Peptides against a protein of PDB entry 6O8C. Designs and how they scored, part 13

Target 1, 262 residues: chain A of PDB entry 6O8C
Amino acid sequence: VGLRYEKISLPKIHPRYDLDGDASMAKAVTGVVCYACRTASTLLLYQELMRKGVRWLVELVKDDYNETVHKKTEVVITLDFCIRNIEKTVKVYEKLMKVNLEAAELGEISDIHTKLLRLSSSQGTIESSLQDISSRLSPGGLLADTWAHQEGTHPRDRNVEKLQVLLNCITEIYYQFKKDKAERRLAYNEEQIHKFDKQKLYYHATKAMSHFSEECVRKYEAFKDKSEEWMRKMLHLRKQLLSLTNQCFDIEEEVSKYQDYT

## One batch from the design tools (peptide; aimed at target 1 Y17 K195 F196)

Design b1_p11_7_s2 (made by RFdiffusion4, then SolubleMPNN; from b1_p11_7, 3 letters changed)
Fold by OpenDDE base, seed 1:
Parts: sequence; structure tokens; C-alpha cells
Structure b1_p11_7_s2 (fold): chain B 262 residues (1-262), chain A 11 residues (1-11)
Amino acid sequence: as target 1 above (262 residues)
Amino acid sequence: DEELKKVEEEL
């Protein structure tokens, strides 16, 4: 679940010269751009934390994979040993049948042998599934974490710093407009400077909001969507590994029932 | 302050 943020918009800028209105507008613009700067910082921090979480989860799933491979190997050894012993027993009984008609016992052992061979065939399917999982986790695989380094915003983009520069320019104009308001009336030259500064404020504010929307919010949302998709796939993969592990345990349990015949 | 100046030049 991603961070919640409020949609921000610039206040309406009136074209008319009004010292009280312009000071109030500049204050509001300063507040909005300040919020954008703080939000950009928070969104960046969240993404950096998520990248750490992604790396951690990859290592966890690799550990789960290695554990499953280990268990599969153990079961293969046990199963192969049991099959070899049953095959020896079948050969002995086939020789004995030439001398004594113990047909019922041979039939039971032959059935066990057939069951064990079926279990052995299922190991091939487990192996294929493990190979698929390994390929998906490998570099360049479908579950590689390369997207986490590419998508979203990064400290190297300097988005917070860029917004802070624009905020500083806006704040300076706001403080000047507070002074202008206190004068109640400006001389002609100071009035012209005020009008030009109002245009600069609008320019900086628009640039800040565009940068925030396009370079911070949009990229964050793309990262969020990608992370959610990837996370669902990783959780599904973990469930597949658990299923394969359980299949190995089931085979081991079934083999243990026939160890008394070997 | 120096980093902000570099960013200002990039803007």
C-alpha cells in the first residue's frame, strides 16, 4: 500500500494590482509549494525503503528455494534407495517362484514397486518446477528486481533540491509582498517591480507544480504500481515453493511406509 | 548552499 497524499493546486492569481491580495496569494503559493517539497521528500523516502524491502524479499525467496532444493535432494536419495531395495526383493521372489508358488507376496511387492516408480516420475515434475523458479529469480528473469532501480524517483534526481530552490525564490517574493503591503502605497517604480515580481512568482510556482506532478508524483505512482505487481508475483512464487516442499514431504512419508519391506 | 546554487544553474 502506497503513501497517501493530498492533491494540491495553486491558488488563482488575479492580474489586478492589489497589495493585500498579492501578499495573501503569495502566502498561499508559498504554502502549496512547501507542501510539494515535503511530499516529494516523503515519496522519495518511501521508495528507498521499498527498494530495501524488495532486496530483502529476494534474498528470503532465494533461501526458500535453496531449502526446497535441499529437501528434494534428500527425498530423491531416499526414494532411489527404496526402489533399489524393492527391485532386489522382486528378483529374489521371482527366483523363489520357480521353486514355491508365493504369488500373492510377489504381487504385493510388485505393486509397491509400481507405486515407487510413479513417485519417482513426480520428482521429474518437481525438478522442472524448481528449474522454472530458478530461471524466474535469475538475473534477467521475470522476477528480477532490476525494475526497482529503474522505476520511480531517486536521490540522484535531486527533485527535492530543485523544488527547494523554487520555494526559496517564491518565499523571497512573498516576504517582499509583505513589506509592500505594510507600505500601503508604492511609488511608481516600486509598483512596477511588484508587478514584475508577481509574474516571476507565477513562473516559479508553475514550474514547481509541473515538476512535482511530472517528475515526483507520476514516477512514484509508476513505481507503486510496478511494486504491487512484482510483490504479488513474488508471494505466488513463495506459495509454489511451499507446495513443492509439501510434495517432497508427502513423497517421503509414502516411502517411509515401504521401508519395512526393504 | 553550494548544492542549491548548482541546482539553480540546472533550472
Scores: peptide ipSAE 0.031, ipTM 0.719, DockQ to the pose 0.038
OpenDDE base, seeds 2, 3, 4, 5: peptide ipSAE 0.031, 0.030, 0.024, 0.030; ipTM 0.718, 0.721, 0.674, 0.721

Design b1_p11_7_s3 (made by RFdiffusion4, then SolubleMPNN; from b1_p11_7, 3 letters changed)
Fold by OpenDDE base, seed 2:
Structure b1_p11_7_s3 (fold): chain B 262 residues (1-262), chain A 11 residues (1-11)
Amino acid sequence: as target 1 above (262 residues)
Amino acid sequence: DEELERVEAEE
């Protein structure tokens, strides 16, 4: 999801000297470049807001990670405690079996012990997954947000200001062309100035459009694409963390079934 | 033109 903007192009500039046509053309050019300035500003603002959002999301995901790690640690402690207690119970029953006690109870406790050890092994997988996630979130990891600081346009680039300068030059020529149109006929020297100003208008307009396309739009699109990709990966990672958390709860629930034996 | 160059030079 990105900002929608219209592709803009300069009107055709006719080489023929025509005061009415030139004033109309200059008005149209002014409108196009004005739109470029506004669009560039909007695109910049969007990127700045997205950068803030990226930072916020990184912090949120780090918090989710820490909570998951905490929960995992809690479950490991509980599980280890349960295993130790079951092992003690097994030892007691083994001693009692020497005195002809029921083998059935020892079998049940041994089965519980085996199940708990399986649960403990699953904790190793969870730990490995958490380590992978940590590595991805770490500086230089696959989910690092360094791209957000590098890609796109930045206020320091002063692209909007540069476009505004060009727009000002164009607008001045447009106002002069309105005056020229009102005169209906220009003296030879004034006509030559008008022709030169028309060339300047074209120069400024083309420079503005090139700058807008190459430095504003292109970089914005690159930023947008990277942001979408990164966002998708981050959301997927959050789902992974949730899955790991749920696995911890499942293990805790299973362990709780055997607490009566401890 | 001069203002544009000034803005570009400040970068």
Scores: peptide ipSAE 0.033, ipTM 0.787, DockQ to the pose 0.040
OpenDDE base, seeds 1, 3, 4, 5: peptide ipSAE 0.033, 0.032, 0.032, 0.033; ipTM 0.787, 0.786, 0.786, 0.789; seeds 3, 4, 5 fail the geometry check

Design b1_p11_7_s4 (made by RFdiffusion4, then SolubleMPNN; from b1_p11_7 with E3K K6E)
Fold by OpenDDE base, seed 5:
Structure b1_p11_7_s4 (fold): chain B 262 residues (1-262), chain A 11 residues (1-11)
Amino acid sequence: as target 1 above (262 residues)
Amino acid sequence: EEKLEEVEEEE
């Protein structure tokens, strides 16, 4: 579940010169842009934490993979040993059949040999599945975590700092408008300065809100969506690894039934 | 009004 944030919008700016209205508007703008700064910081923190979680999950899945490969290797060794012993037994019985009619025992051993060869063929399928999983986890694979470094917002983008600079400019104008309001009436020159500062306030506020929307929120949402998709794929891959592990255990159990004949 | 005061206290 991603962070919940409120949709913010700038207040309406009236073109008319009004010291009370302009001070109130500037206060509201300051509040909105301040909320944007805090939200941008929180969204950045969330993404950084998520990137850590992604790296952790990659290592966990690599460990699961290595355990599965180890178990598969153990089973292959056991199976190959059993096959070699059965093949030796078959050769002995083939020689004995030339001398003594023990046809029933040879049939049973031959059937065991056939079953073991089928189990050996299934190991090839497990190996191919493990290779596919390895390829998907490898750099440039479909489950590579490269997206986590590319998508979203990063500390290096300095989005919070950029918004803070704009907030500082806006706050300065707000404090001036608060003073202007207290004067109740400005001289002509001060009135012209106030009008220019109102235009600057609008410019800074618009720039802050566009930056917040396009560079913070939009990129965060894209990161969130990609992270959710990637997470689902990784969880599915873990289930596949578990299935392969279980298949290895099943083969080992079947081979154990034939060890008494070796 | 209150949300702006909370922001001014954190800066």
Scores: peptide ipSAE 0.019, ipTM 0.615, DockQ to the pose 0.026
OpenDDE base, seeds 1, 2, 3, 4: peptide ipSAE 0.014, 0.015, 0.015, 0.014; ipTM 0.581, 0.562, 0.557, 0.581; seeds 2, 4 fail the geometry check

Design b1_p11_8 (made by RFdiffusion4)
Pose (drawn by RFdiffusion4):
Structure b1_p11_8 (pose): chain A 256 residues (1-92, 99-262), chain P 11 residues (1-11)
Amino acid sequence: VGLRYEKISLPKIHPRYDLDGDASMAKAVTGVVCYACRTASTLLLYQELMRKGVRWLVELVKDDYNETVHKKTEVVITLDFCIRNIEKTVKVVNLEAAELGEISDIHTKLLRLSSSQGTIESSLQDISSRLSPGGLLADTWAHQEGTHPRDRNVEKLQVLLNCITEIYYQFKKDKAERRLAYNEEQIHKFDKQKLYYHATKAMSHFSEECVRKYEAFKDKSEEWMRKMLHLRKQLLSLTNQCFDIEEEVSKYQDYT
Amino acid sequence: LPNVPDLPETP
């Protein structure tokens, strides 16, 4: 979803010299830039938080991986150990009662369990190579896409907002005077141009730098999330497959 | 001071 904010544009700046109109105009412009500035700050937060989260979530899946491999090895030393019981040089030269019967069916399941465990390790390694630092789930898009604190985009907007704010405050004063001396009138008219210049620059910067890069980050994250849930579903299927093996071995562990 | 032209029409 991303941040739901309203898109607010600069009002039309009428060209006439009008102290009342210019004051009202400057106030409206300052407001729009504040909203743009404040919104630009939140966008940065959402990115910075997203990045802290993705980094953390990746490490958590690594814990879910390590937890699973810790049981896969924990169970193999039971399969290979309990196979050493019913399938060693102890169990099974002509013979008819030497145990080749109903227990041989268990030895068959245990052979298929030890072999099926083989491809578990093959798939388990494949997900480790995706969780690895250079793998195809590395959060490299996270440091490339979107804006950063080092970009200083908020303070850049803030510098322009200050210019605009100082002018608005002066335009209030001018409105209060109802008439401006000669030089002051001319300076006021120039400041009106400066105000428009600063505002359009701040607005276009907000659009082409903050929002554009934010959205690019947003889409990269939606794509990366699909890869992530896809891997988590696979890792989970491998975890359950182990508890199954543990379950089907913990039955045959108790013999007579 | 020189006379400053009025602001051009904006969009």

Design b1_p11_8_s1 (made by RFdiffusion4, then SolubleMPNN; from b1_p11_8, 4 letters changed)
Fold by OpenDDE base, seed 2:
Structure b1_p11_8_s1 (fold): chain B 262 residues (1-262), chain A 11 residues (1-11)
Amino acid sequence: as target 1 above (262 residues)
Amino acid sequence: MPEVPLLPETE
């Protein structure tokens, strides 16, 4: 779940010269751009935190993978040992059968041997699954975290600073418009300056909102979408690893039933 | 801020 932000828009800027209206408009514009600055900062912080979380999760999943591989290896060793012991027992009973006619016992041991071989064959499937998971986690794999460094906004982009510069310019004009309003009437030259400042305000505000929308919001949304998709895949991968681990435990349990025969 | 030159009021 990403950060929720409100969709903001600039108030309508009327071309008409009106000291009261212009001061009110400038106040509203200042508020909107101020919100954009704060939101951009928050969105950046969120992404940086998510990047840390992504790195942490990658390491966690790698640990899960290593544990699963370790468990598999343990089970393979145990299973192979059990198979070898059963094979020795089969050979002994085959020799004894020639002397003592112990056919029933030999049949039982042979059945156990067959079952163990089936369990051994299943290890190949587990190995292939682990290899697939390893490939997905490897650099350039489907679950690589390179996207987290590429997508979204970064501190180096200096988006917040750029917006803050524009906000400062807008705020300065707003304060001047408050003064102009207090004068009730401006001389001709001051009126012309006011009109020019209004144009500057419009320019700065439009630039700020465009930058906010295109460089902050859009990139954040792309990052958010990618992070959600990646997170779902990583969680699924962890479940797969758990399943493989459980399969190893199941095999170990089954082998333990035959340890009395070895 | 650069000083804006004073211009006479034009009709």
Scores: peptide ipSAE 0.022, ipTM 0.596, DockQ to the pose 0.065
OpenDDE base, seeds 1, 3, 4, 5: peptide ipSAE 0.015, 0.019, 0.021, 0.014; ipTM 0.556, 0.612, 0.578, 0.557; seed 1 fails the geometry check

Design b1_p11_8_s2 (made by RFdiffusion4, then SolubleMPNN; from b1_p11_8, 5 letters changed)
Fold by OpenDDE base, seed 3:
Structure b1_p11_8_s2 (fold): chain B 262 residues (1-262), chain A 11 residues (1-11)
Amino acid sequence: as target 1 above (262 residues)
Amino acid sequence: MEEVPLLPETE
């Protein structure tokens, strides 16, 4: 679930010189850019937390994989042992049949042997599946977490700091406009400075909002989308691993039925 | 002291 943020926009800046209006406008701009700064910080934090979560999930899935591999190995050993024992028994009975022993017991053992061989053949499929999963989890695989390091915003980008600098400039102008408003009337030179500062405010505000939109929001959204996709794939993979583990247990259970014949 | 306009007075 991604962070919800409100879409913010700059207030309209009127070209007319108006001390009251300009102070109010500057206040509004300051508020908007301040919100952008806070939002950018929050979005960054979210991404950092998600990156931690991604790393955690990777390790969890690796553990699941290793457990599955271990279980498979155990089952293979057990199955192979059982097959070998049955084969020995079959050979003994075949020799004995040459000496007048009943064919019925040999038939039963042969059937067991056939069943065990079928179970053994399924191990190849499990192995192939595990190899596929391993390849997907490997560096450069389809489920590699490289995207988490590449996508989105990072502390090193200093987006929040950049926005803060712009906010500081805007805030300074706002405070000046509050003073100007208090004066009710400015001298010509002061009026010209005010007009110039208004242009600066617009410049800084536009720059801030552009930076926020392009470097913070857009990148965050891209990160979020990739994160969600990757997460779904990882969860699916975990289910696959669980399925493979269960198949191993099923085989083990089936083999256990025949251990009494060996 | 005549305030020297920083910017020309746009009429």
Scores: peptide ipSAE 0.017, ipTM 0.533, DockQ to the pose 0.090
OpenDDE base, seeds 1, 2, 4, 5: peptide ipSAE 0.006, 0.016, 0.016, 0.019; ipTM 0.475, 0.538, 0.538, 0.538; seed 5 fails the geometry check

Design b1_p11_8_s3 (made by RFdiffusion4, then SolubleMPNN; from b1_p11_8, 4 letters changed)
Fold by OpenDDE base, seed 4:
Structure b1_p11_8_s3 (fold): chain B 262 residues (1-262), chain A 11 residues (1-11)
Amino acid sequence: as target 1 above (262 residues)
Amino acid sequence: MEEVPLLPETP
């Protein structure tokens, strides 16, 4: 998901002095650089919105993590309680069997104890997975949002303002070329000024388009690519958290089957 | 009156 923009190029600048052609060219150049300014502004805005979204998603995933940790803790407490109660029950039955009670009940309780111990062993895997997730979300982790502050374009770069200055210079020359066109013929000195202004126009336009391409578009594309990769990883991590939460519920459900024995 | 060229020709 990203902003679609049209790839723009400068019109061909003919080297020949032509008042009508030069005015038309200057108009077209003004239009192209104006589009670049608007596009640069839009690309910047998109990145700023994405940075806000990234921060929001990080906090959301931290909340999901904390909820999962809480649920895991509840399940561990419940499981440990059930294990301790079953162990007490086993000890009581072992004492009673010395006094002629049925061996069948002790076998069932021992099987339950074995199942609960297996569930307890699975908690270690959940814990290790939660620790991995925590490490990935921590400062300097693989899913830290530091890239969002480093990549792309920022308001502090003043790229839009720099382009606007160049656009203003180009627009001024365009308006002069409109006047020159209206004169139909220039005196020698005015003709030379027009030729110099045409060179300035070319210089400003080229500078604007280079700046737009290298400092706005390229950096935006790099930001976009990193944002897509990061977003994919974050969504995967959320799925992992959900899976861990579900495993906690599965353990809780299994433990609940044995509560009548505790 | 021939206009006195004040500016060089742009290449």
Scores: peptide ipSAE 0.019, ipTM 0.510, DockQ to the pose 0.114
OpenDDE base, seeds 1, 2, 3, 5: peptide ipSAE 0.010, 0.014, 0.018, 0.008; ipTM 0.501, 0.468, 0.510, 0.501

Design b1_p11_8_s4 (made by RFdiffusion4, then SolubleMPNN; from b1_p11_8, 3 letters changed)
Fold by OpenDDE base, seed 3:
Structure b1_p11_8_s4 (fold): chain B 262 residues (1-262), chain A 11 residues (1-11)
Amino acid sequence: as target 1 above (262 residues)
Amino acid sequence: MPEVPLLPETP
């Protein structure tokens, strides 16, 4: 989900000297560049908020990871304890079998032992999955948030301020053109100044719109796309962690069925 | 900005 903005364009600047037309054009240009400034500010704010969200999500997923690791460790301890107890029991029964005790109980215990060893083997897969997740979350990993600091626009770029400077220059010319319009007719020198200011207006406006498009909009779009991709991957990873946690619970539940035999 | 040279008013 990203900010929607309207595509803005500069009005056509006519080369003809027309005090009424030039004042109206300058007003429209001022409006467009003003909108660009506001939009640039909004896009910057959005990116800053998204960067905060990215950091928050990283911490959340780290917590989920730590919880999963903890649960895995708990299950491993429980499983190892159960295996050791069953192995002791098997050894006792093997000794007793030399004295003509019932073979049926030994068979059941041996089957339990085999099941526990299978559960233990599944822990290796969980471990490998956790290691993969850890590597992806590590600095320089595939899910590192370094992109959030590299992509898009930042307050330090001063893009809004740069646009504001250009807007100020444009606005000054617009106000002059309003005065010129009020005079209805300019002297030759003032007419030449007006024509020159019209060229300045065009220059500033073009510069502003180029800066807006290239340094604000384009970079924002790149940031947005990377953010969406990264977020999707992080959410998927979180689901993987939850799956691993559930597998640990399933193992724990299965082991609990055999605790009465140990 | 370079000052536009003011041309004398042609009569």
Scores: peptide ipSAE 0.025, ipTM 0.574, DockQ to the pose 0.058
OpenDDE base, seeds 1, 2, 4, 5: peptide ipSAE 0.010, 0.023, 0.021, 0.000; ipTM 0.540, 0.567, 0.558, 0.299; seed 1 fails the geometry check

## One batch from the design tools (peptide; aimed at target 1 Y188)

Design b1_p12_1 (made by RFdiffusion4)
Pose (drawn by RFdiffusion4):
Structure b1_p12_1 (pose): chain A 256 residues (1-92, 99-262), chain P 12 residues (1-12)
Amino acid sequence: VGLRYEKISLPKIHPRYDLDGDASMAKAVTGVVCYACRTASTLLLYQELMRKGVRWLVELVKDDYNETVHKKTEVVITLDFCIRNIEKTVKVVNLEAAELGEISDIHTKLLRLSSSQGTIESSLQDISSRLSPGGLLADTWAHQEGTHPRDRNVEKLQVLLNCITEIYYQFKKDKAERRLAYNEEQIHKFDKQKLYYHATKAMSHFSEECVRKYEAFKDKSEEWMRKMLHLRKQLLSLTNQCFDIEEEVSKYQDYT
Amino acid sequence: DEREEKYEELRE
């Protein structure tokens, strides 16, 4: 979804010299830049937080991986150990009563369990190579896409907002005077140009730098999330597959 | 398979 904010544009700046109109205009412009500036700050927060989150979520899946491999090895030393019971040089030269019967069906399941466990390790390694630092789930898009604190985009907007704010404040004063001396009238007319220049620069910067890069980060994250949930589903299927093996071995562990 | 063959040869 991303941040739901309203897109607010600069009002039309009429060219006449009008102290009342210019004051009202400057106030409206300052307001739009504040919204743009404040919104630009939240976009940066959502990115910085998203990154802190992705970084953390990746490490958590590594814990879910390590927890699973810790039980896969924990169970193998039971399979290989209980196979060493019913399938060692102890269990099974002509013989008819030497145990080749109904227990031989269990040693069959235990062989298929030990072998099926083989491809568990093959799939388990494949996900480790995606969780690895250089793998195809590495959060490399996270440091490339979008804006950063080092980009100083908010304080760049803020510098322009200050120029615009100082002018508005002066335009209030001018409105209060109802008439401007000669030189002051000219200076006021120039400051009106400066105000428009600063504002359009701040607005276009907000659009083409903050929002454009934010959305690029937003789409990269939706794409990376699909990969993530797809890997988490697979790792989970490998975890359950182990508990199953633990369950089907903990039955045969108790013999007579 | 090789083990089953051996089990059958032992039975025989």

Design b1_p12_1_s1 (made by RFdiffusion4, then SolubleMPNN; from b1_p12_1, 8 letters changed)
Fold by OpenDDE base, seed 2:
Structure b1_p12_1_s1 (fold): chain B 262 residues (1-262), chain A 12 residues (1-12)
Amino acid sequence: as target 1 above (262 residues)
Amino acid sequence: EELLKKLKEILE
């Protein structure tokens, strides 16, 4: 789950002045930091895509919720209408019983009335469930998407750009070290510059790796974990909504069986 | 990647 990336580490930097070794080391460092830049960019892209997806999913779930509420309302109206009609029928039968009509039919209608009342009671449970879902989807609710804006890395952090700057510095030193290597031997002053550049390279590389690990990878992992948790909860909520919708359909179907008595 | 895939499947 999530983007796969390899753990990277800087090559060993030997303190010894060695033009061939330093050029090789600089090349390796350049490669590592280059990988960090690319990885950081990929991780950022992943998070941005996830944020878009989160927003889309929120809207989708809200639509599902609204549809469920609408269906519930429809069923309530139908059910209430049916109950009222059955109650009228019961009253008519009660009057007829006074004139020696059999109680069997009244019993049947009364049973239907009882069943409808039970169905009506179940609507209360559905309503409570919908209210719970609404509260969870509301701002500040448990399924709010505010975390998506807070967690992880963002383009505004300019992490990729910062790493790129460091990479550029390292690359320049690497190219210089290639030239130095080609010279086979440097004059004293040039040797001193080479040594200083080696220190700079180390500094830039260390800074890049630290930034990559702490500001890119760590935050990405936190975002990933949070997104997985949130997504699981959202999927569960959608299933709950579907269940509630199905319950509404079931109630509607049951009520339809008694329409002949209304 | 799996999360993105699942998300795409849900949204499609």
Scores: peptide ipSAE 0.022, ipTM 0.711, DockQ to the pose 0.008
OpenDDE base, seeds 1, 3, 4, 5: peptide ipSAE 0.014, 0.014, 0.013, 0.013; ipTM 0.456, 0.463, 0.456, 0.451; seeds 1, 3, 5 fail the geometry check

Design b1_p12_1_s2 (made by RFdiffusion4, then SolubleMPNN; from b1_p12_1, 8 letters changed)
Fold by OpenDDE base, seed 3:
Structure b1_p12_1_s2 (fold): chain B 262 residues (1-262), chain A 12 residues (1-12)
Amino acid sequence: as target 1 above (262 residues)
Amino acid sequence: SELEKLLKEILE
């Protein structure tokens, strides 16, 4: 579920001055932070894509809702018309019975009238369901997409750029450590610089990892969780709309059977 | 839609 990424951690940094070890360590750190940068970029892209998808889905569901409402309205009009016609027919047959015409037909028409009234009552239930769905989709409703704008990371946060700056600093130190390693031995002043650079590298690396974990990964996970929950609810809602639409079609079909009596 | 399919795939 969602974008998968590997958990990363910084390698152990030894306090001892070791040109070979320090170069190797710096290489590893560079790799880890580089991965963090790429991952952060990917996570951001994912979220931006999802935000677009969320907006799209909202519009899609709204369209579905409108279509369902339209269909429901059509059925209501048809049903009401049919009921009115049947009621007129019932009145006519009641008058005819007074003059000794067959009672069997009146019974049938009366039964049809009863069935139509039941169908009409079911329309009330459908209307209530549609109103509930509308409330959920409304601004401030339970299925509002405000979370998509609030949760997660955004391009304006400049997280990738911040990580890249740190990566650049780390990479520069790494390249220097490669040169230092090639020298095999450093003069006193150069050795001191190397030691200071090692401290700087550690500082930049820890800062990068903290930023990645706290500002990228954590927020992404929150966004992912919210998106999954919201998406599940939206899909369920679409199924509900489909069910309501089908109910309308079923009612329409049943009403059509009685149109001969109108 | 194609986008819908994509979203489902992403969230799976």
Scores: peptide ipSAE 0.025, ipTM 0.707, DockQ to the pose 0.008
OpenDDE base, seeds 1, 2, 4, 5: peptide ipSAE 0.006, 0.026, 0.028, 0.005; ipTM 0.323, 0.711, 0.710, 0.317; seeds 1, 2, 4 fail the geometry check

Design b1_p12_1_s3 (made by RFdiffusion4, then SolubleMPNN; from b1_p12_1, 7 letters changed)
Fold by OpenDDE base, seed 2:
Structure b1_p12_1_s3 (fold): chain B 262 residues (1-262), chain A 12 residues (1-12)
Amino acid sequence: as target 1 above (262 residues)
Amino acid sequence: EELEELLKKLLE
């Protein structure tokens, strides 16, 4: 689901001059924009943390990959050694057969040799799979973390700061409206100032909300979606690595059964 | 939260 936040909207701003209503409206607007600022900050923090997490996860999976490669290499060495020994044994038995000695064991050894060769062929498949995984993890690969730098919001965007500036303007007007309310009635000039400030308040608030929605929320949602997709792919890849590792262990175990013949 | 769940599964 990601980080939860509430959808916010500006209160209705009535065009009528009303000191009490305007003060209340200004208070509400201040609250909404304040929430937007805090939310934007939280969304940014979440994304930054996720970016760190993504980098960490990439390294973790790379380590898993390297371990799998290492295990595969170990098995290849062991398997090749076993194959060589079995081949020597086969040659010996073939010679014995030529001199009319018991050949019953030759069939068994030959079967073992065939099985080992099949296991060796399986190593080729494992190698291909590892190469595929490597390509996906490589720079520019399908599982590269480049998206984490591209998607979402960043500190360099200064969205929180921009919103804070607008909030400051709004807050200032709000406090003035509180004072105006306390006066109960304003002189003509002060009334005109109040009306102008009300327009400014609306302008700042609208700008803040638009910025919040378009530059903070939408980009966050895009980042979130991309993150989830990427995580699913990484999960699948890690499962593939584990499967390959297990295959290597299985092959190693199978080879160990034939070591008595080597 | 879905991402967190995915992360947990990945770490299993």
Scores: peptide ipSAE 0.028, ipTM 0.727, DockQ to the pose 0.009
OpenDDE base, seeds 1, 3, 4, 5: peptide ipSAE 0.024, 0.024, 0.024, 0.024; ipTM 0.723, 0.721, 0.717, 0.721; seeds 1, 4 fail the geometry check

